# Ledger of designs, part 336: peptides against a protein of PDB entry 9IZ0

Target 1, 345 residues: chain A of PDB entry 9IZ0
Amino acid sequence: ITCLGSNGHTYKQLVKGGNDDLRQDAVMEQVFEQVNGFLRSYRKTSQRNLSMRTYKVIPLALKTGVIEWVQDTIPLGEYLDSAHKVYHPKEWSLSTCRKLIAEKQMEDLETRLKVYDLVCRHYRPVFRHFFLESYADPVQWFTTQTNYARSTAVASVLGHVLGLGDRHGQNILIDKTSGEVIHIDLGIAFEQGKKLPVPECVPFRLTRDVVDGMGITGVEGVFRRCMEFTLETLRREEDSLLSVLEVLRYDPLFSWLISPLRRMKKQKMQLENFNQPESGNITTDASRDPKIQRNNVSGESEAERAILKVRQKLSSTLSVEASVGELIRIAQDPSYLALMFCGWS

## One batch from the design tools (peptide; made by RFdiffusion4, then SolubleMPNN)

Design b2_p30_5_s2 (from b2_p30_5, 10 letters changed)
Fold by OpenDDE base, seed 3:
Structure b2_p30_5_s2 (fold): chain B 345 residues (1-345), chain A 30 residues (1-30)
Amino acid sequence: as target 1 above (345 residues)
Amino acid sequence: ERLERLKELYEKTRDPVLKELLKEEIEELE
């Protein structure tokens, strides 16, 4: 739909209906706007214009809402699949890579690492070409690649601290004008992604293609420094951030528990990513998984644990540099990436 | 090569934000 704003500008909006609960997305966007306030208040982050890219979400009902249409964007995974076919037409298809990883999902870590390495040798990074193709002017190329590294650093720190899950290539958009990343479908937060059939084992997405987009320095330089400045800001504003999350504990729009519908949707997406045949008995009877009944952890006890984990991640026990160094190491560790449905790209 | 291109771009740019970005990257590569 197109709406006329009070400022006289026309805005394109996406109306979502059906099974999409937008309340979680709306709440996470509010948290990001508060964090963006903190990033603007500190010299090191303000000087670099560090921010989490946000989009407007208005929940209208349980399964209906209006979202800002983010123009001039492409999903990271869509670009990577298309670019890989152009630059490496003799390498394996994404479907072949997914199949080989899925066939070995029940094997030991050593076997899974061998398959991951084999897939990596037959599916090389290409994301640097996004910047080289899109920006012929060296100034625009450098500026957009820097904006990408900066926005990825902010999103990586926030993704770790807030436990943002489901950060696959289809829910990371690239802004074609600025080079910045935009995270969408924020319905899994506070480490709820660890409860998925394929648990999220990395703190944020830092795959070979995510790194290839940063240019020759990779994770060193702009990305690392911007992660450090972002984490330094969040540690300084710990009490302010925790106060925002405590308000959300009592927000009727926020669910600290993953809804059965969202869990089923994400399970289906993971099964599709593994090319597992839909066993046609996805009976809507969410009632029968005995694991759902035993973890009647009250939503309150889950909120308290989530806030405690945020506090633990903001701990000053390690330096900012040591904490960022460890996060970068874990996010790139083949022992974790080999366990993911798509850790090679 | 990259460092020389960045130095040339730093001298040619009139954008203060870009000039500061280029300075930081030049200082990191020297």
Scores: peptide ipSAE 0.019, ipTM 0.573, DockQ to the pose 0.011
Fold by OpenDDE base, seed 5:
Structure b2_p30_5_s2 (fold): chain B 345 residues (1-345), chain A 30 residues (1-30)
Amino acid sequence: as target 1 above (345 residues)
Amino acid sequence: ERLERLKELYEKTRDPVLKELLKEEIEELE
């Protein structure tokens, strides 16, 4: 829909109805705004304008709401698929790569690593071209690439700390004006990505294309330093962050567990090659999968465990540099990326 | 399958936080 604001500006809004619980997205956006407050208060992060990009979510009911249309954006995965066809027209298609990884999904790690390496050799990174194509001015190019590395660093730390899942290329938007990343579809948080049919094994998305967008320094430049400053800020504000999460413990509309419907929807999206979103009424008869162990874990016990996991991730047992170094290592480790649905790009 | 993948990740991870988070998820599935 298009709404006329009281300021005379027209705003495009996406009305979502049906089966998507927008309350989860709205709550996570509120957490991000609080974290953005911490990042603005701390000198090392404020001087770099570090923030998690947010979008407005207004839940109207349990299954309906209005989402702000993020203007001038492109999904990372959409850009990468198009750019790969242009820059590497002799390499494998994304569909071919997905098929080969999926065919080996049930195989041992050694076999999966071999297939991952093979896919990586036949599907090279292209995301650096986004900045080279979009910004002819060297200052604009450098600024937008720096903003990308900064925003990716914030999103990576915050995504790890909050256990954000489902960080595939369609759930990460690139702002074409700033180069910043915008994370969408926030309904998989607090390690619930591990409960997916293809478990998420990396703390955040740091695939070869995500790194290629950082330019010649890769992770060792702006990205690493901004991760360190972000983690230092979150450790300093641990009690403040935990207090925000404790408020969510008492929100009867917040689910600390992935909904069976979201799990099934994501399962279908992970098993079906991303052919066109047929708008078909998926009457997912949720009645028939007997392996949904109804762990009758109270939502309160899940909230407590989630908060404890956040506290553990904010632990000062390791230095900021050591913690960030290990997170970057794991996020780039082929032994984890080979297990992902799309770990090569 | 899922349990085996989590176990394999637990053996490989050097991140103590990720390792503990994997351990808990393994223990919930066993």
Scores: peptide ipSAE 0.000, ipTM 0.259, DockQ to the pose 0.038; fails the geometry check
Fold by OpenDDE base, seed 2:
Structure b2_p30_5_s2 (fold): chain B 345 residues (1-345), chain A 30 residues (1-30)
Amino acid sequence: as target 1 above (345 residues)
Amino acid sequence: ERLERLKELYEKTRDPVLKELLKEEIEELE
């Protein structure tokens, strides 16, 4: 829909309806606004203007709402698919790569690693070209690439701490003006991505293309330091962050569990990539997911478990540098990435 | 080549925040 603002400008808005609970997106955006308050209050993060980019979500009903259309954005996955065809026209198609990973999804780790390495050799990163093509002025190029690395660092720390899932290339927008990342479709949080048919095993999205967009230093420098400062801020504000999450524990509208409908939709999308006829047995379990009566008791226990995991991720037992170093290592580890859904790369 | 471009950008920039960022990235590439 298009809305006319009081300023006479027209704003595009996306009406999302059907099976997705937009209240979860709205709640996560509120958490990000609170975290942005902490980032503005801490010197090391404030001096760098570190923030999670947010968008307006207005839930109208349980499964319907209005999302602000972020103008001048492109989905990361849309850019990467187009750019890869331009820069690497002799390499494998994304569909070929996804097919090979999918065909080996039930194989052992060694086989999946070999296939992942083979795919990586035939599908090279291209995201550096986004900045090189879009910004002819060297100052704009460097500023936007820096903004990308900074915003990706904040989103990576928050994505880990809050256990954001479903971070595929269509759920990450790039702002063409600032280079900042905008995370959308926040309906998988608190590690519920691990409950998907193909579990999400990485703390955040740090694929080769995400790294290639950071420029020659990759994850070293701006990205690593901004992750460290963000994590340091969140550790300092642990009690404040936990208090925000505790308010959500008592929100009867917030779901700490992945919705059965969303799980089924993801399962179907994961199965449709398997052209193998033997998928007959996996369809039966989707029908047998018992009517999880939203017994309030199960929601409270899952909320408590989620808050406990957030607290554990904010633990000061390791240095900020050691914690960030381990997160960056795991997020790039082929042994985890090779186990991801074929649509993750 | 990139390091030279960053150094050239560092010399040309008047933005103190950008200048510090360029310095940090130059120091990491040297």
Scores: peptide ipSAE 0.017, ipTM 0.505, DockQ to the pose 0.012
Fold by OpenDDE base, seed 4:
Structure b2_p30_5_s2 (fold): chain B 345 residues (1-345), chain A 30 residues (1-30)
Amino acid sequence: as target 1 above (345 residues)
Amino acid sequence: ERLERLKELYEKTRDPVLKELLKEEIEELE
């Protein structure tokens, strides 16, 4: 829809109808705006204009809302699929790679690592071409690539600290004007991604294509430094951040747990993305898996555990440099990426 | 080659924000 603002400007808005609770997205965007306040207050992050890109979410009902239409964006996964066909037309299709990873999903780590390596050799990174194609001026190219590395660094630290899940290439938009990343579909937070049918094992998305977009230095330079400055800011503002999360503990609109419906939807999407034919009769009656121990962990106890985990991630036991170095190492480790739904791109 | 291109860009740029960004990247590559 197009809305006329009180300022006389027209704004495009996306009305999202469906099974997704936009209240979770709206709450996470509010947390990002508070964190952006901390990033603006600290000299090292303010000088670099470090921020999490936000978008306006207006929840209207349990499953309906309005999302701000972010103009001039493309999903990372859409760009990568198109660019890979252009630059590597003799390599494997994304569907072939997905199929091979899926066929080995229940195998041991050694077998999964061999298949991941095989997929990586037949599906090479292409994301550097986004910046080379989009910006003919060397000034714009360098500025946009730097903005991408900075934005990805902020999103990586925040994604780790807040335990953001479901960070696949369709949930990461690229702004074609600035090169900044915009994270969408924020309804899997506080490590609930570990409860998905394919559990998330990495702290944030730092796949080969995400790194290829940073240019020749990869994770070294701008990305690493901006992660360090962001983590230093969040450690300094730990009490302020924890106070923001304590307010969410009492927000009746916020869910600290992944909904069974969202889990089932993600399970279906994972199965569909593997081109497995719908074996029609998985009426997994959500009533019948008795091994979800109803630990009557009150919503309060899950919120408390989430806040304690955020505090643990902000611990000053390791230096900022050591903590960032370990996060970058884990996020790029084949032993974790081989376990992911799409860890190769 | 990249370092030379960054140095050339640093000399040609009049944008102070870009000039500072280029300086930081040059200082890391030296």
Scores: peptide ipSAE 0.019, ipTM 0.541, DockQ to the pose 0.011

Design b2_p30_5_s3 (from b2_p30_5, 14 letters changed)
Fold by OpenDDE base, seed 1:
Structure b2_p30_5_s3 (fold): chain B 345 residues (1-345), chain A 30 residues (1-30)
Amino acid sequence: as target 1 above (345 residues)
Amino acid sequence: DRLKELEELYEKTRDPVVKEELQEEIESLK
């Protein structure tokens, strides 16, 4: 829909309805606005304009709401698929790469690593071309690449700390004007991504194409430093951040657990992207949905566990540099990326 | 070519943060 604001500006809005839980997105966007307040309060983050890009979510009813449409954006996955066909027309298609990874999903780690390496050799990074082709002026090119690295660093730290899941290329938008990343579909948080049919093993998305967009320094320089400054700020504001999360503990509409229905929907979408329609009757025997009585006691215990995990991730046991170094290492580790649904790009 | 463009940008920039980031990029190209 298109709405006219009180300021005379016209805003495109996406009305989302059905089974999608917009309350999760709205709550996470509120947490990001609080974190953006912390980032503005510290010199090291404020001087770099570090922020998590947000979008307005207005829940209208259970599973229905209005999302502000982010103009001048492209999904990362859409850009990468198009750019890969242009720059590497002789390499494998994204569908071929996906099929090969899926065919080996049940195999051992050694076999999965071999297939991941094979896919990586036939699907090379291209995301640097986004900046090179879109910005002819060297100042604009460097500024937008820097904004991308900064924005990705903030999103990576927050994504780890809050345990954001489902960070696939369609849930990460690139702002074509600023180069900043915008994370959407925030309904998998607090490590509930580990409960997906393909468990998430990385703290955030730091695939070869995500790194290729950072320029020649890759993860070193702007990205690493901005992760460090962001984590330093979040550690200083730990009590403030935890207080924001404690308010959510008492929100009866906030789900600390992935719904079985959302898990099944994602499982189906993952499987349908791999299987061409062989007409095999997948009798979804709907009979074994355990009526997990949502006892209120289970929700409070999961909220407490989620808050405890956030506290543990903000622990000062390691230096900021050591903590960021380990996060970057894990996020790039082939042994984790080979286990992902799409870890090669 | 890219190194020279970054060096010219480094001389033109007055933002100390951008200047530090340009210096690191220049050093990574040498």
Scores: peptide ipSAE 0.029, ipTM 0.686, DockQ to the pose 0.012
Fold by OpenDDE base, seed 4:
Formats: sequence, structure tokens, C-alpha cells
Structure b2_p30_5_s3 (fold): chain B 345 residues (1-345), chain A 30 residues (1-30)
Amino acid sequence: as target 1 above (345 residues)
Amino acid sequence: DRLKELEELYEKTRDPVVKEELQEEIESLK
């Protein structure tokens, strides 16, 4: 939809309807704006213009809202699928890689690691080409690659601290003008990604293609330094951040738990990516909802546990450098990436 | 030679923040 603003400018807006609770996205965007305030107040982060890129979300109803369409963006996964076909036309298709990982999903870690390594050898990184193709001027190329590494560092620290889940390539947009990342579909937060049918095992997405976009220094250049400055800022502002999250504890619009409907939707999306369209009438008898024992953990007790986990992630027990080093190591560990739905790209 | 390309880029860059990051990258490659 195109809307005319009160300022006389036309804005493209995407109306999302259906099963997506845009209220969760709107609340997480408010948390990001508060964190962006902290990043602007601290010299090391302010000088580098470090921010989580936000988008305007206007929830209209329980499952309907208007999202600001970020112009000149592409989903990371869409770019990677297209670029991989261009640069590596003799390698495996994304569907072949997904199928092989899926077929081994219930196997032991050793078997899953062997299949992950095999997929990685037949599906090489291509994301460096995004910057090389899009920016002919060397200064623009370097500036946009730097902006990508900076924005990915901020999103990685915040994604870890807030326990953002479902960070697949369709939920990460790339701004074609700035090179910055924009995270969307924020309704899986506070470690609820661990409750998905395929549990998330990494603190943030740092796959081979995410690293390939950082250029030759990979994680050891701008990315590491910007993660350190971001984490240093969040540790300094711990009490301020916890106070923002305590306000959300009392927000009746915010759900600290993944909804059964969202879990089922993500389960279907994970299963549909495995099934070729065989026209078989799978009468999913909806009657066997496994009785998730409603442990009568009040929504307050889940919020308290979530806030406690945020505090634990901001602990100064380790240096900033040691904490960032461990996060980068875990996020790149094949033993965790092999367990993911798409850990190879 | 990538070091030479980064050194040439450093001389062409006017943004002081981009210059700082280029200098740090050049120093990491020496």
C-alpha cells in the first residue's frame, strides 16, 4: 500500500495479515530504539554511528498490522540463493542441501557434522559479491562493507542479549544503499528459539556467508571491535536496559512465551521446506496437541527468568574481549551450526 | 596486492571514520 504522509511524502507500507503477531515486533523495535539511545550516548559507539536498524511497525489488530516497507532492501537468503546460482552453478542447489540436512536431523552429532561438512564443501560462500557487484567506487564499496560489519556486530550482540530467535536468511534484510542489516519478524525473543522444533543452538547468525560479507578480515576486523564496543555500552547501561525490560513485564501486549500457533506455523514452515509437493492427504489430526504441561508458571515468572538471563549475559565476570571471543567462537562452531536448519550459509 | 589497494583507498577516502577503519585494517595486514 502507498500512503500519503501528513508531510506530503508518499510512503510504501506492507500490510501483513494472518498469523504474525506484529505486536511482538513493535515491542522489540521499542527496545531497539532505547538501546540505540545508549549507543548514541557512549563515545566509542556514537563515533562509529552504531545502531540497530529499526523499522516502523503499527499493529492494527492481534494478527494484523502495517509494517514500514524498507525500500531498496533484499532478504539475505534471497540474495544468497540468486548469487550462489551465478557464482557456483556447478555446486548443489539450496534444496539439495536442505534435504540432506533434514534427512539426518534425528541422527547423532557425528553423522550431522559429516553431512554439514559435505554440504559446506558443495555450497560455498558468495556474500562478498553483494558489495563487489553493488558498489563500483572503491570508497563506497569499503564504506558499505564497513556499515554491514558494524550493523551485523550490533545485531549480533543485541540478538544474543535479548535472545532473538528465528534469524534465518529471510528474516535478515540487507539495505542496498548503506549495506546495513535490518532484522525482521522479532516475535521469537528471550531464548524462545530453543523451544522451536529445530532448537536454535547459536547466540546469533554468524554463518559462512554472514562472515564472507565482512571481507578479508572476516570476524577479526571491524566486526569484533564493534561487538566489543556494543557489549561494553550494554554492560555500562545494564540497569537502564533492565529497567526497560521491567516495563515490558507489565505490557499486556507482550508475550514472553512463543505462542502455540507460532510454534505450529514455524513447524509447518520447517516441514514444508522438507517435503517436495507430494499431493498426499496428510490429515494432520489436530487432536494430538501434546499436552505441553502448563506448568502454571505465571507470565510474570517467565518475564523474571528472561530478565535474569539478560542480566547474566551482561555479567562482567569475563572481559568484553573474552566474552565477545567466546560468542564468536560458539556462533561459528560446526557442532552448533550442524544442528541448525540452515547453518551452512 | 591488497595492502596497496587499501593504502590507495586510504588516500582517496575523505571520511575520517572510514579512514580510521582503513588505517586499523592496513595495520592488521603489516
Scores: peptide ipSAE 0.044, ipTM 0.700, DockQ to the pose 0.012
Fold by OpenDDE base, seed 2:
Structure b2_p30_5_s3 (fold): chain B 345 residues (1-345), chain A 30 residues (1-30)
Amino acid sequence: as target 1 above (345 residues)
Amino acid sequence: DRLKELEELYEKTRDPVVKEELQEEIESLK
């Protein structure tokens, strides 16, 4: 749909209906806008224009809303799949890599590490080519690479603090004009990704391709520093951020838990990607789990637990540098990445 | 080669923030 705004600008909008919980996306976008206010208030973050890229989500009903179409973007996973075929045509396909990881999902860590290493050797990083292809001017190339590293740093800190899950390459868009990342499908937050069939073990996505896009310094340049500045700002604004999250505690439309339907959809999607036979007892009777009625009283307790975890992640017990260093270490650790659904790219 | 490209870019950049980051990046590569 195309709409004329009150400002005279024309906006392309995608109307979504059905099973997508657009309210969670809208709420997370509101949290990001508040955080962007904090980032604009501090010199170290403001001078670098640090922000979480946002998009407009307007929930029209419980299961229907309008999403702003982000122009000039590409999903990271779409670019990487195409670029990998171009630059490494003799390497394994993404489907082959997924299959090998899936076949070893129930094996020990040592076996999973061996398969992860094998996949990594046959699926090499290519994301640096995005910047090299798109920007012939060296200043534009560096500026967009810098914007990518900056925006990835902000998204990584926020993703950790808010416990954003499901950060696969289709849920991360790249702005072709700025090089900035745009996170979409925000409905897995507050560490609910740990409740997925393949639990999320990393604080944010920092795979080899995500790092390859940062250039020669990788994580040790702009990325690390911008993570530090972002975390420093969030620690200063802890009470403000917690106050924003407390408002969500009273929002009857916000779900602090992964919906059973979304969990089942993700489970099915993961199983389909693994070519596992449908165990025919996907009882669609998710309506009758008596735990769903306990979810309202548990919802407040889960909100409280979520807010407590945010507070714990903002703790000044470690320095900003030590905290960022540990986050970067964990996010790149093969022992965690080998356990992920797609930790190699 | 790439250090030299960053040094050349540092001389060409007019954005003081990008220039500071280029300097920090160049220093991290030395």
Scores: peptide ipSAE 0.034, ipTM 0.693, DockQ to the pose 0.012
Fold by OpenDDE base, seed 3:
Structure b2_p30_5_s3 (fold): chain B 345 residues (1-345), chain A 30 residues (1-30)
Amino acid sequence: as target 1 above (345 residues)
Amino acid sequence: DRLKELEELYEKTRDPVVKEELQEEIESLK
């Protein structure tokens, strides 16, 4: 829809309906605005304009709302699928790679690593071409690549600390004007992604294409330094951040538990993407898997556990440099990437 | 070649923050 504002400007907005709960997204965007306040107050982060890109979310009902239309964006996964066909037309299709990973999903780690390596050899990174194609001026090219590395660093630290899950290529937008990343569909937070059939094993998305977009230094230089400055800021503002999360603990709009409908939707999407035939005995009654311990874990006990995990991730037990170094190592570890739905791109 | 391209970009850049990042990158390649 297009709305006329009280200021006489027209705004494009997306009305989202159906089964998507926008309340989780709206609350996470409020947390990011508070974090952006901390990043603006600290010299090292403010000088680099470090921020999590936000968008306006207005929840209207349980499954309906209005979101800001982010203009001049493309989903990372859409760009990568298109660019890979152009730059590497003799390599495997994304569907072939997905099929091979899915066929070995139940095998041991050694077998999964061999298949991941095989897929990686037949599906090379291409994301550097986004910046090279979009920006003919060297200053614009370098500025937008730097903005990409900076915004990815902020999103990576926040993704780890807040346990943001489901960061697949369709949930990451690239702003074509600034090079910044925009994370959308924030309905999996506080490590709830670890409860999915394909659990998230990495702290944030740092796949080969995510790294290829950073240019020559890869994860070293701008990305590493910006992660360090972001984590240093969040450690200094730990009590302020925890106070924001305590308010969120009592927010009736926020669910510390993944909704059964959202869980079913994500499970179905994972199964469809793996081309697993609907085993007709996937009883839509997700209530009956006896190994889903219905731990009557009160939403309060999950909130307390989530806040405790945030505090643990902000611990000063390791230096900022050591903590960032370990996060980068884990996020790039083939032993975790081989377990993902799409860890090769 | 690439070091020279970064040095030329450093001289053309007016933004102090972009200059600082370019200088750090040039120093890392020496």
Scores: peptide ipSAE 0.037, ipTM 0.690, DockQ to the pose 0.011

